# Ledger of designs, part 9: peptides against a protein of PDB entry 4M9S

Target 1, 135 residues: chain A of PDB entry 4M9S
Amino acid sequence: SRGLVGVECITPYSYKSLAMALQRCVEVLSDEDRSALAFAVVMPPGVDIPVKLWSCVIPVDICSNEEEQLDDEVADRLKRLSKRGALLSGKRMPVLTFKIDHIIHMFLKHVVDAQTIANGISILEQRLLEIGNNN

## One batch from the design tools (peptide; made by RFdiffusion4, then SolubleMPNN)

Design b1_p9_4_s2 (from b1_p9_4, 6 letters changed)
Fold by OpenDDE base, seed 1:
Structure b1_p9_4_s2 (fold): chain B 135 residues (1-135), chain A 9 residues (1-9)
Amino acid sequence: as target 1 above (135 residues)
Amino acid sequence: PRPKVLVPV
């Protein structure tokens, strides 16, 4: 199985076929996991992002305001997405990180609502500022 | 409440 990780350029035909395959994969997700995948569009593609930064944008209904529980729940969602093949790639060492591939990211840019993307970026910026001020 | 994501399916 050639991982999508090696595809830098997709022809319009390949894109349509890939988009249809990805759409099918997205349709079978839970509402929760689909929402998490949508917000992955705000991250730069091809970069290993630590769970702490993912927790800034992944929507999670937590019963407690405990930050540790948030990171664990986010990690579980991202792990489920990574088990569905090319949606995300996880690394455990040295730190738990997840990466969105360029191809998946391009797909999301076309299918995720523009206002959702804008809101996600705004939320990420706000929470990054808060993290930066607390360090 | 964290924003509801509407992904158009």
Scores: peptide ipSAE 0.044, ipTM 0.728, DockQ to the pose 0.080
Fold by OpenDDE base, seed 5:
Structure b1_p9_4_s2 (fold): chain B 135 residues (1-135), chain A 9 residues (1-9)
Amino acid sequence: as target 1 above (135 residues)
Amino acid sequence: PRPKVLVPV
């Protein structure tokens, strides 16, 4: 199986044009979906991440503290993002996962506020510890 | 309620 690691050497020109296109895609998102996309930057790029881990960082205003409802709402947001171009890539099998591509991740690292990224990482770490202690 | 981290866009 030839892993076409097509290292597309994104020229600075290609990067700029892609960044402009991505910026336009982000601008038309709802506030909620844009917020979800911003926090996607805390995930490692190119990795299929289970929804349960996404639920640690994706901001969702749910009235109930039911974990099941949280995962469903997070999944719906990520599904909407995956339908908008190449913002996220979803897999349904064997487990529902979402992946952020390196290009999108690089874009987000430049446009998302550094403090927001740091806060997102801190929140992820804290919630992962809580999950690890409860299992 | 999960704290809404307002991302300054």
Scores: peptide ipSAE 0.039, ipTM 0.714, DockQ to the pose 0.048; fails the geometry check
Fold by OpenDDE base, seed 3:
Structure b1_p9_4_s2 (fold): chain B 135 residues (1-135), chain A 9 residues (1-9)
Amino acid sequence: as target 1 above (135 residues)
Amino acid sequence: PRPKVLVPV
């Protein structure tokens, strides 16, 4: 998109340095936390998103009988990511939410596989429809 | 089923 090209054209070295720094931050994550961060790309940047919506896309290895623990497990993963610098920002009030920054989101759009992004969007859409039909 | 994530690093 025009914004990333613009940053590269104006400050190519600063952009490369930022990308390298973010890559290093991602490389030191656990496999589970790295997977959670990858799927954060399907969320709109700069928006405080409730944990319930994050639970639609964040991969969690729980048994079907433990679905009641899904939101708590997702919240714990997002909390760990929020403690790793600028990866996520959490708010506790009025509702527990997490936000992805525009810079991190732009980085993820370039490093996360396009098929993974498409699958994440499809899963989010499906689960949102299910939530909407059950209300 | 939750997606299997391949994060290419």
Scores: peptide ipSAE 0.045, ipTM 0.734, DockQ to the pose 0.099
Fold by OpenDDE base, seed 2:
Structure b1_p9_4_s2 (fold): chain B 135 residues (1-135), chain A 9 residues (1-9)
Amino acid sequence: as target 1 above (135 residues)
Amino acid sequence: PRPKVLVPV
């Protein structure tokens, strides 16, 4: 299945059709997976992002504050999203990474609440600083 | 505190 790699939004109509298709894909997600997808908007599109960085923004309720469990749970959510075709692209090697496509990212920028995006960015920045200071 | 996402449906 050729992912949406190469769908040029040539016309507004193509964009609407794509948006409708994506909306359907989003609607069938669980609340948790949909929330994870929403926060994917804070990541730069087209970049393979390590799970550890995703774990900074993906909302996960873990019983323990164990970073190891967090990364695993986040990875599972992102894996589920990646199975939905164009939503995310996962790579297992050399390091487990996920990438959001430009088209999906553009879609999310329009459908995710601006305050949610802003909050997600702020949280990412804060947690990145914490990671950077602990090294 | 993890962000509570209100995804507008």
Scores: peptide ipSAE 0.046, ipTM 0.732, DockQ to the pose 0.079; fails the geometry check

Design b1_p9_4_s3 (from b1_p9_4, 6 letters changed)
Fold by OpenDDE base, seed 1:
Structure b1_p9_4_s3 (fold): chain B 135 residues (1-135), chain A 9 residues (1-9)
Amino acid sequence: as target 1 above (135 residues)
Amino acid sequence: PRPKVLKPV
């Protein structure tokens, strides 16, 4: 698997070709997985982020009020995205984390609605404050 | 059990 080495320098042509390929990958996603991918844009690229922080922004419909099921459902969505290779990179050790690559993040910044991004950032900030105050 | 949207999108 050629890890997309973070080629920071995307030529306009490479970007267009990559964008078209990524668009095709996004189109075959379920609505739920596509929504999860959209909200991944609020995370900093190139950083291994614990599932607990992803659970602050990934939209999940939970049948139970049990918070323990939230992290599991979020992890399952992120795992499905990671199986598509370029979308997310997962690590199991020392803790379960996921990372969005810079190129994918740049793509999302251009295709995700600006209001969705703003809302996602606001939600993340609010929930991080709540987590920080409970410690 | 009604699915509760924990995060309103």
Scores: peptide ipSAE 0.035, ipTM 0.664, DockQ to the pose 0.033; fails the geometry check
Fold by OpenDDE base, seed 5:
Structure b1_p9_4_s3 (fold): chain B 135 residues (1-135), chain A 9 residues (1-9)
Amino acid sequence: as target 1 above (135 residues)
Amino acid sequence: PRPKVLKPV
């Protein structure tokens, strides 16, 4: 019996209440973690995304050009977000991935500036092409 | 080594 994950129809009331709760959660984040969360909106919701792809859009300050350090720093930020409520969900196996939920994604689409979203998508596309050409 | 900012350009 494949359990029909009943898509609970989020009522407008549930959405408003959830949005208010999420806004409070966002307000207590550091500037860096809040920035990382903002750029999570460029990822497709409900998909387990490898850290390598997150590293294309999550802004981080790194002391070296080593990809390993970049991925680790990105992973640390995403891990912090995953520990704060339902902002992200992480999986450690078989590969470290993070997923943004549809509800969180929908929230971010309303609160993140449209130009920021557009820029983030463009950057993701460009960096994905670069990764694809270098492999 | 100065932190390199990966800012979304």
Scores: peptide ipSAE 0.037, ipTM 0.670, DockQ to the pose 0.031
Fold by OpenDDE base, seed 3:
Structure b1_p9_4_s3 (fold): chain B 135 residues (1-135), chain A 9 residues (1-9)
Amino acid sequence: as target 1 above (135 residues)
Amino acid sequence: PRPKVLKPV
């Protein structure tokens, strides 16, 4: 199932043009990178988020005995998205972080399936609780 | 074959 759905926008031309441009950017992504972008909607926009927190919601397919590579695999996906225009912005210092732009986040709220968003939030909440209880 | 884990789905 595509986590992203087609949106018919009845909006001003400027908004429609932006939505069309973003839709084209999404369409050229790999399935893996498009899935990562879909789950980025659960993060607050305009905030530099550490890779460890992104790893709670970015889907990856890894071998069960290679969980130690999770953060590296997530970082690689987010790095690829950051090379796609304004989709994400990465910072290396002081800690590796990624930020979703407000415009991209607004777009994703309209085009990502509501159940996908709800599932992503639930997964994030669960994993944050696990991290908090282990600290 | 190594078992694969998808996190999250």
Scores: peptide ipSAE 0.033, ipTM 0.660, DockQ to the pose 0.036
Fold by OpenDDE base, seed 2:
Structure b1_p9_4_s3 (fold): chain B 135 residues (1-135), chain A 9 residues (1-9)
Amino acid sequence: as target 1 above (135 residues)
Amino acid sequence: PRPKVLKPV
């Protein structure tokens, strides 16, 4: 995964202050959390997405025998991101969900590598099909 | 050491 390889300081946004603030927030993240944030761009903005669907695209390093921990590990990453201002909004009830806001999503579309976005979408589509076939 | 799987690849 290329993740946020190309965080560009040059933003087409009229709101330079917001872009700079967001970039600073991204820069202080761990590599893992920054990678998670990069893949958040594949989700539709403004929608409360259950952790199970996030787990389709958020990169995690888990033991092959610990697939049951996937959602928990993903949730922990998303929780950390949600503590970073407007990056994500989490809801614990009725179901644990996370939402990416439109502004953050637009920001990510400009700073996340295009191939990473394309790969993330492809992976999401594939895994959604697998989930749908197993239900 | 248990093999770790990085997902997504």
Scores: peptide ipSAE 0.032, ipTM 0.658, DockQ to the pose 0.036

Design b1_p9_5_s1 (from b1_p9_5, 5 letters changed)
Fold by OpenDDE base, seed 1:
Structure b1_p9_5_s1 (fold): chain B 135 residues (1-135), chain A 9 residues (1-9)
Amino acid sequence: as target 1 above (135 residues)
Amino acid sequence: MPKILKVEE
């Protein structure tokens, strides 16, 4: 699967075609994976981000009080999204990270609800402050 | 573009 990493120029036609393809991919996601994808919009594009930081924004309905189980569930969601080719790129070494491509991020910025984006930013900021205060 | 992704609280 050629990751979209090679698309230097988005023509209006390519953008429309890509948007339609991405829309179809979004429609077949589970509600949980769709929510994870929505909140991926708050992450900087083109950066390999550790699962721990993804766990700050991805909602997990786990009744588990164990932080380790949270990271595992988040990782599983991100892995499922990465298997859909263009949505995320995962790296296992040296640390498990996921990256959102610039093109996918641009798509999400246009299709994610403004309130969802605002909520995701607020959640991320709060969680980062908590991590920073605990270190 | 229509907003197609919304996460309800």
Scores: peptide ipSAE 0.323, ipTM 0.872, DockQ to the pose 0.151
Fold by OpenDDE base, seed 5:
Structure b1_p9_5_s1 (fold): chain B 135 residues (1-135), chain A 9 residues (1-9)
Amino acid sequence: as target 1 above (135 residues)
Amino acid sequence: MPKILKVEE
C-alpha cells in the first residue's frame, strides 16, 4: 500500500490565504510565543521532535537551573502554539513530541529573518554538542 | 514575502 503522501499541491491561492491566516495568528501571539515560533523554523518539518530537542532552541528565561522546569516551560509554549490552529502538532505517546508541518515550515522560511534562522541553527548545533559531550 | 519574525539578540 503506497501511502498517498498527499502532496497537497498548495495552489498560489491556498498559499496566499494560508499566509494571511498565519500572519494574523502571529500578530496576536505574545512576544515569547512569537520567538518560539520563529525558532521552530530550524526544526525538520514532518518529524515528531522530542521536547528535549525543542528546549535547545526555544528561548526560555527561567531563573531556575532545574532542567525539568526548562522542559516543562518549553512544552507549555509549544502546547500554546499547537492550540493556535495548525502552527504545531503535539503527540503525547509514546513520548511528548511536537511536529511542524511542511506547509507551516515553508511559511516560516519566508517570514523569519535570515539572521534569526542562522542564529537558531547555531544555537541548536551548540546545544546538541553540549548534550553529546555530557552523555 | 515580508520578514515579520525577527528575534533580536
Scores: peptide ipSAE 0.327, ipTM 0.876, DockQ to the pose 0.133
Fold by OpenDDE base, seed 3:
Parts: sequence; structure tokens; C-alpha cells
Structure b1_p9_5_s1 (fold): chain B 135 residues (1-135), chain A 9 residues (1-9)
Amino acid sequence: as target 1 above (135 residues)
Amino acid sequence: MPKILKVEE
């Protein structure tokens, strides 16, 4: 079976228009939501990721040391992003998850600073190891 | 495209 590599012939025009639309969406975000969106680049696209894993990379100015409050604040940020320009897709059942689309992820790979990406990966790896060692 | 998203350390 010849896998039709769907040549998404993204015409340069459609790519430019999509990039411009996404850029405008980013420009109107708060600094907090923009930072959350930047770190979303470290997540695999097209996968429903539970809030607990998002909390490993989403920066939250936590006034409280309670882990439960962290997850709630992260969820609120991700919910706000999901309401803007299809940046994320949320599911409530069976568990609250968020997914980044392939198109959005591709955009983020081009516009997020390389050092920011590297830092996000390092933070994610560290926190995942901590979770794994505490279980 | 130019890098437009940077989170300061």
C-alpha cells in the first residue's frame, strides 16, 4: 500500500496567511499565557496530555506551595489558550487533557527561541524524573 | 520566521 504522503501543498500564500494569523493571536496574549504557549512546544503534537504533565513545564507564579493549586492554575491557563484561535484543544472526559495541534506545534517550532525550547525540555525532564523517583 | 517567543530565565 503506497502511503500517500499527503503533500499538504501549503502554498506559500496559505502558509504566510496562517503564520500572520497565528502571530496576531500571540501578540494579544498576556505575558503569562504567552509564556505558557511558548513552553507548549516541548509537548508532542496530536496527543492528549493530562494537566499533571503540562504542570511540569507551564510556568506558574504560585502564591501557594500546594500541588493541587498548581494544577488548577495550569488548567486555567490552558483553558484560556484553548479559547484563542484553536491554540489548544481541551477534553474533560475521562480526565482533563489538552492537545496541541500539529499546525500550531509547527508554528511554535519556528517562532519560539531555541534557548527557551532547551530550557523547557530540561525543566520537563527534571520534573518527570522527580515524579518517577517519588512513585 | 523571526523568533517572537522568548521566556526569560
Scores: peptide ipSAE 0.320, ipTM 0.873, DockQ to the pose 0.134
Fold by OpenDDE base, seed 4:
Structure b1_p9_5_s1 (fold): chain B 135 residues (1-135), chain A 9 residues (1-9)
Amino acid sequence: as target 1 above (135 residues)
Amino acid sequence: MPKILKVEE
């Protein structure tokens, strides 16, 4: 049974309303949280992504070189974003994961700067390669 | 829509 990827048909009206609401949400974010949200665009929508993979793209301004502290800081940022309505959905069990919904991802694709997207993809690719080569 | 999210390197 091929799971019908239900293309949630966003009406133009719902999109406009959502875009306005999301724009307001973005405007009140800290610079750090806005940056984290911007780079969330490079993640596949609708997938529960472990914090470790989020840490590959979420910029952390001040982190000790300890990987564990990086993941904790990333998790805190993602938690803050998840508290801002529909920006992210977090799951705590069995593993801490965050998911970007398709509708939010679609919004981000339109409002994130093209160079930022390109940079985020490049960073993700580089860090994933590093993880893959260290195994 | 205007680009409202830009992360400067």
Scores: peptide ipSAE 0.326, ipTM 0.874, DockQ to the pose 0.134

Design b1_p9_5_s2 (from b1_p9_5, 3 letters changed)
Fold by OpenDDE base, seed 1:
Structure b1_p9_5_s2 (fold): chain B 135 residues (1-135), chain A 9 residues (1-9)
Amino acid sequence: as target 1 above (135 residues)
Amino acid sequence: MPKILPVPE
């Protein structure tokens, strides 16, 4: 399976075909996994991001106040997205990280609602400030 | 392109 990692240039035709394939993959996601994928648009593409930073933007309805369960639930959502092929790339060593590909990120910028993007950026900025002040 | 995310219920 050639991952999208080898696509340096997308023609408008290849983009339309990829967009249709990605749309079909998104439509069969659970609402939770689809929401997680939407908020992945606020992350820089091509960067291995640790789960702790993903937990700043992935919405999780936790019934328990245990912060330890947040990172695990976020990791499980990101693992499910990574198993659906090119949506995310996970690395386990040295630290558990996930990366969004440039192609997927370009797709998300066009199909995610502008208010969702703005909200995700605002939430990320707020939580990064809180993490930075607690160190 | 149709906005797909979040998919409106």
Scores: peptide ipSAE 0.095, ipTM 0.761, DockQ to the pose 0.177
Fold by OpenDDE base, seed 5:
Structure b1_p9_5_s2 (fold): chain B 135 residues (1-135), chain A 9 residues (1-9)
Amino acid sequence: as target 1 above (135 residues)
Amino acid sequence: MPKILPVPE
């Protein structure tokens, strides 16, 4: 199966046009949904990621420490992003997952602050270690 | 390009 080797051939023109379209999509997001989209840059592109792993990095200000409510709120944010053009792709089966496409991920790498990316990776690594030690 | 910043607390 010839995987997505075709996505590397974005001409500078196609990239600029896509970046302008994506920028306009980002400008009309709520602050919460824009924050969630920024942290989506730490996820590997083209991979169906379970909501539980998204909840490790998506910032949610919930007054309740209930882990179940965290996953639901994260899922709602990711669902809103998936309805905004091609920002995310959601799958419901076999498990609820979201995927960032390589082209969107490439855009985010250019428009998300480098310190935010580094912090998001560090947070993800820490939370994955915590999950791995508790299972 | 404008940077997407996390909402500063």
Scores: peptide ipSAE 0.102, ipTM 0.765, DockQ to the pose 0.132
Fold by OpenDDE base, seed 4:
Structure b1_p9_5_s2 (fold): chain B 135 residues (1-135), chain A 9 residues (1-9)
Amino acid sequence: as target 1 above (135 residues)
Amino acid sequence: MPKILPVPE
């Protein structure tokens, strides 16, 4: 039995209302959390993604080259975003992961700057290659 | 829709 992945038909009206609500949520973010949310658009929606993969694309000004400190700061940003309604869903067990919802991802795809999306994809691809070559 | 992310400083 092929499960019909139910195409959740978002009506233009529900999308506009959600977009207005999300715009207000974005306006009250810090610049750092807003930047983190922008780069969340490069992640596949509906997937529980480990913090280590989020750290590949979330811009963090770290004074130290410690990978552990990067993952912790990224995790804190993602935790703040997960507390802002439907922006992200966090899971703590078995591993700390965050997921972007399909609806939020669709919103971000329309409202994130095209150059930011392109840069985020390029950065993710580069850092995934670096991780793959170090294994 | 206007591009809103990142919000210009």
Scores: peptide ipSAE 0.096, ipTM 0.766, DockQ to the pose 0.166
Fold by OpenDDE base, seed 2:
Structure b1_p9_5_s2 (fold): chain B 135 residues (1-135), chain A 9 residues (1-9)
Amino acid sequence: as target 1 above (135 residues)
Amino acid sequence: MPKILPVPE
């Protein structure tokens, strides 16, 4: 079965229309959901990422140091984003995962601040090392 | 200009 490597080369016109549609979607988000979407740029596109890895980069003001509440709040943000069109694709089985599409990821690379991207990568790397050392 | 995320308040 030939995997359609559908690199749909979005024409510049389709890109402008999509970018305008995505911009409208971003503008109506809460500040928290916009921040979650911004940090989604640090994730590899097209990969089903477990919530635990998303919790490494999604900024959450937790009133309690309970890691369980962090994953739940992150999952709720990602669920809200997944309901807003093509922003994220959620899977509940076998494990709760979220995936950013290549097109959305490409959009985010152009609209997310470069310092935010760099910070998000650094935070992800640090927290992945902490998870790896605790096992 | 593309609006930068996060959108400043």
Scores: peptide ipSAE 0.080, ipTM 0.754, DockQ to the pose 0.168

Design b1_p9_5_s3 (from b1_p9_5 with S1M K5L)
Fold by OpenDDE base, seed 1:
Structure b1_p9_5_s3 (fold): chain B 135 residues (1-135), chain A 9 residues (1-9)
Amino acid sequence: as target 1 above (135 residues)
Amino acid sequence: MPKILPVPP
């Protein structure tokens, strides 16, 4: 699987073709995995982000309030997205992290609803403040 | 471009 890491030059033509390919990849996601991908737009592109920070923005409907189960379910969603090729890249060592590529992030900025982006940023900011006050 | 996410229910 050639990751999109090799696309240094986005022509308008390459962008349309890539956007069409990405649209097809998004359409075949589950509703949960699509929602997880939507909220990935609030993360900085090209940065290896720990699962705990992803859990701040990925919506999970779990019957348990256990933080450990939240991180595991988020990790499973991000792992499914990473298996679909270019959507995310995962690293297991030294810590489990996921990264959104710049090209995928640019695509998401154009196709995610502006209110969803604003809500995701607000939720991330709030939860980061809560984490920072508890340490 | 159509807004794809979140897909309305």
Scores: peptide ipSAE 0.091, ipTM 0.768, DockQ to the pose 0.157
Fold by OpenDDE base, seed 4:
Formats: structure tokens, C-alpha cells, sequence
Structure b1_p9_5_s3 (fold): chain B 135 residues (1-135), chain A 9 residues (1-9)
């Protein structure tokens, strides 16, 4: 049985309309939630990513270095983004995860600053190495 | 389209 991986052919028109709608959604975000959304571009699209991995790239200004507080604050930002409908999808079971859709990820690749993307990738790589070395 | 920039730390 050949699973047709449906190439969703997004027409340029559908992309432009969606990009305008997404731009309006981004403009009404808080600065914190907009920053979290910008760094979401470094995550692989279509994958349920645990909050712990999101905490590697989402910028959080917390007075405490407690990992639990970091994960909770990151989870709250991602929950707010998920409530904006198309920006993220959250899953609570078996573990709290968030997923960026391919269409949203494609939008972010065009509207996030290239230096922000490069920095976010570098930070993710560094923190993944730290997690890998501590296990 | 304006770029999404992170807020400076």
C-alpha cells in the first residue's frame, strides 16, 4: 500500500492570504509571545516536541535557574500561541508536547530574521549537546 | 512584510 504523502500544493494565492492573516495574528501578540513564535522556526515542523526541548530555544527571562520554572513558563507561552489557533498545536498525553505546522513553519522561515534563525539553531545545538552529555 | 524580531534580552 503506497501511502500518498499528499504534497499539499499551497497555491501562491493561498500562501499570500494565509501570510496576511498570520501577519495580523503576529502583530497582536505580546513581545514575549512574538519572540517565542520567532524561535519556533528552529524546530522541525510536524513533530510533537516535548516542552523540555522548546525550553532550549524559547527566550525566557526568569529570576530563577530552576529547570521546572523554565519549563512551566515556556509551556505557558506555547499554550498562549496554541490558543491563537493555527500557530501551534498542543498535546497533553502521554507528555506535554507542542508542534509547529508545516505551513506556519514555512511562513516563519520567510518572516523571521535570518540572524535570529542562525542564533536559534546554534543555541539549540549547544543545549542539545549539554543534555546529551548529562545523560 | 515586517520581520519577526525577538525582543532584545
Amino acid sequence: as target 1 above (135 residues)
Amino acid sequence: MPKILPVPP
Scores: peptide ipSAE 0.094, ipTM 0.765, DockQ to the pose 0.124
Fold by OpenDDE base, seed 3:
Structure b1_p9_5_s3 (fold): chain B 135 residues (1-135), chain A 9 residues (1-9)
Amino acid sequence: as target 1 above (135 residues)
Amino acid sequence: MPKILPVPP
């Protein structure tokens, strides 16, 4: 008796329902938290990313000249997103990290403007080069 | 049309 490995055929209906549920979750975000979620599309999915790398792409309106306050504000935005469902997964140990899931990342690739994605990648690349040259 | 997430200015 060879067990039928139930291929959970995610029906096109399940995908449309998930996309509609995610769209509703995004529509109830603040403008700041929605912007932070949009820029999460430039991160590799399924990877635990340190807050320091998130601070390279998350826009912060607070001109705090202290780099520590920038990382704290970014961490608070990412914590809010992690509490509003499966948008992000936070990990506290050994270092504070956040991860975007593959499903959420795939959704963002379809709903974030292509120019915004390209700009976010360019900004991340530039800031990573600056960090690498200052070490 | 999927609603584009408003890009911050």
Scores: peptide ipSAE 0.068, ipTM 0.761, DockQ to the pose 0.117
Fold by OpenDDE base, seed 2:
Structure b1_p9_5_s3 (fold): chain B 135 residues (1-135), chain A 9 residues (1-9)
Amino acid sequence: as target 1 above (135 residues)
Amino acid sequence: MPKILPVPP
């Protein structure tokens, strides 16, 4: 039995309705949570990403250089986004992770500016190299 | 037009 991987063919109509619904969700976010959502576009869709990797790209103004406070503040932003329905999916076990769904990621690719995407990728790459060299 | 994120305040 070949399982039909149901390619959810997002019809142009479903896309427009979803885009309008998502736009309303984005408009009611704080500037910080909206910025966090914008940078979620640099993450691979459908992958459970550890908070430590999210902290590489989510902009946080921290009064202290404590990495623990960074991960906590990032986790709180991502938790808020996960409570806004389909924006993110959080898992607490075995490790705290967040996942962006393919549909939301596709939306973000159309509404996040290309320069922000490019900057977010560059920042992620740089931070991953720093993490990789410190291990 | 899709609003560009991050939406300026």
Scores: peptide ipSAE 0.075, ipTM 0.761, DockQ to the pose 0.150

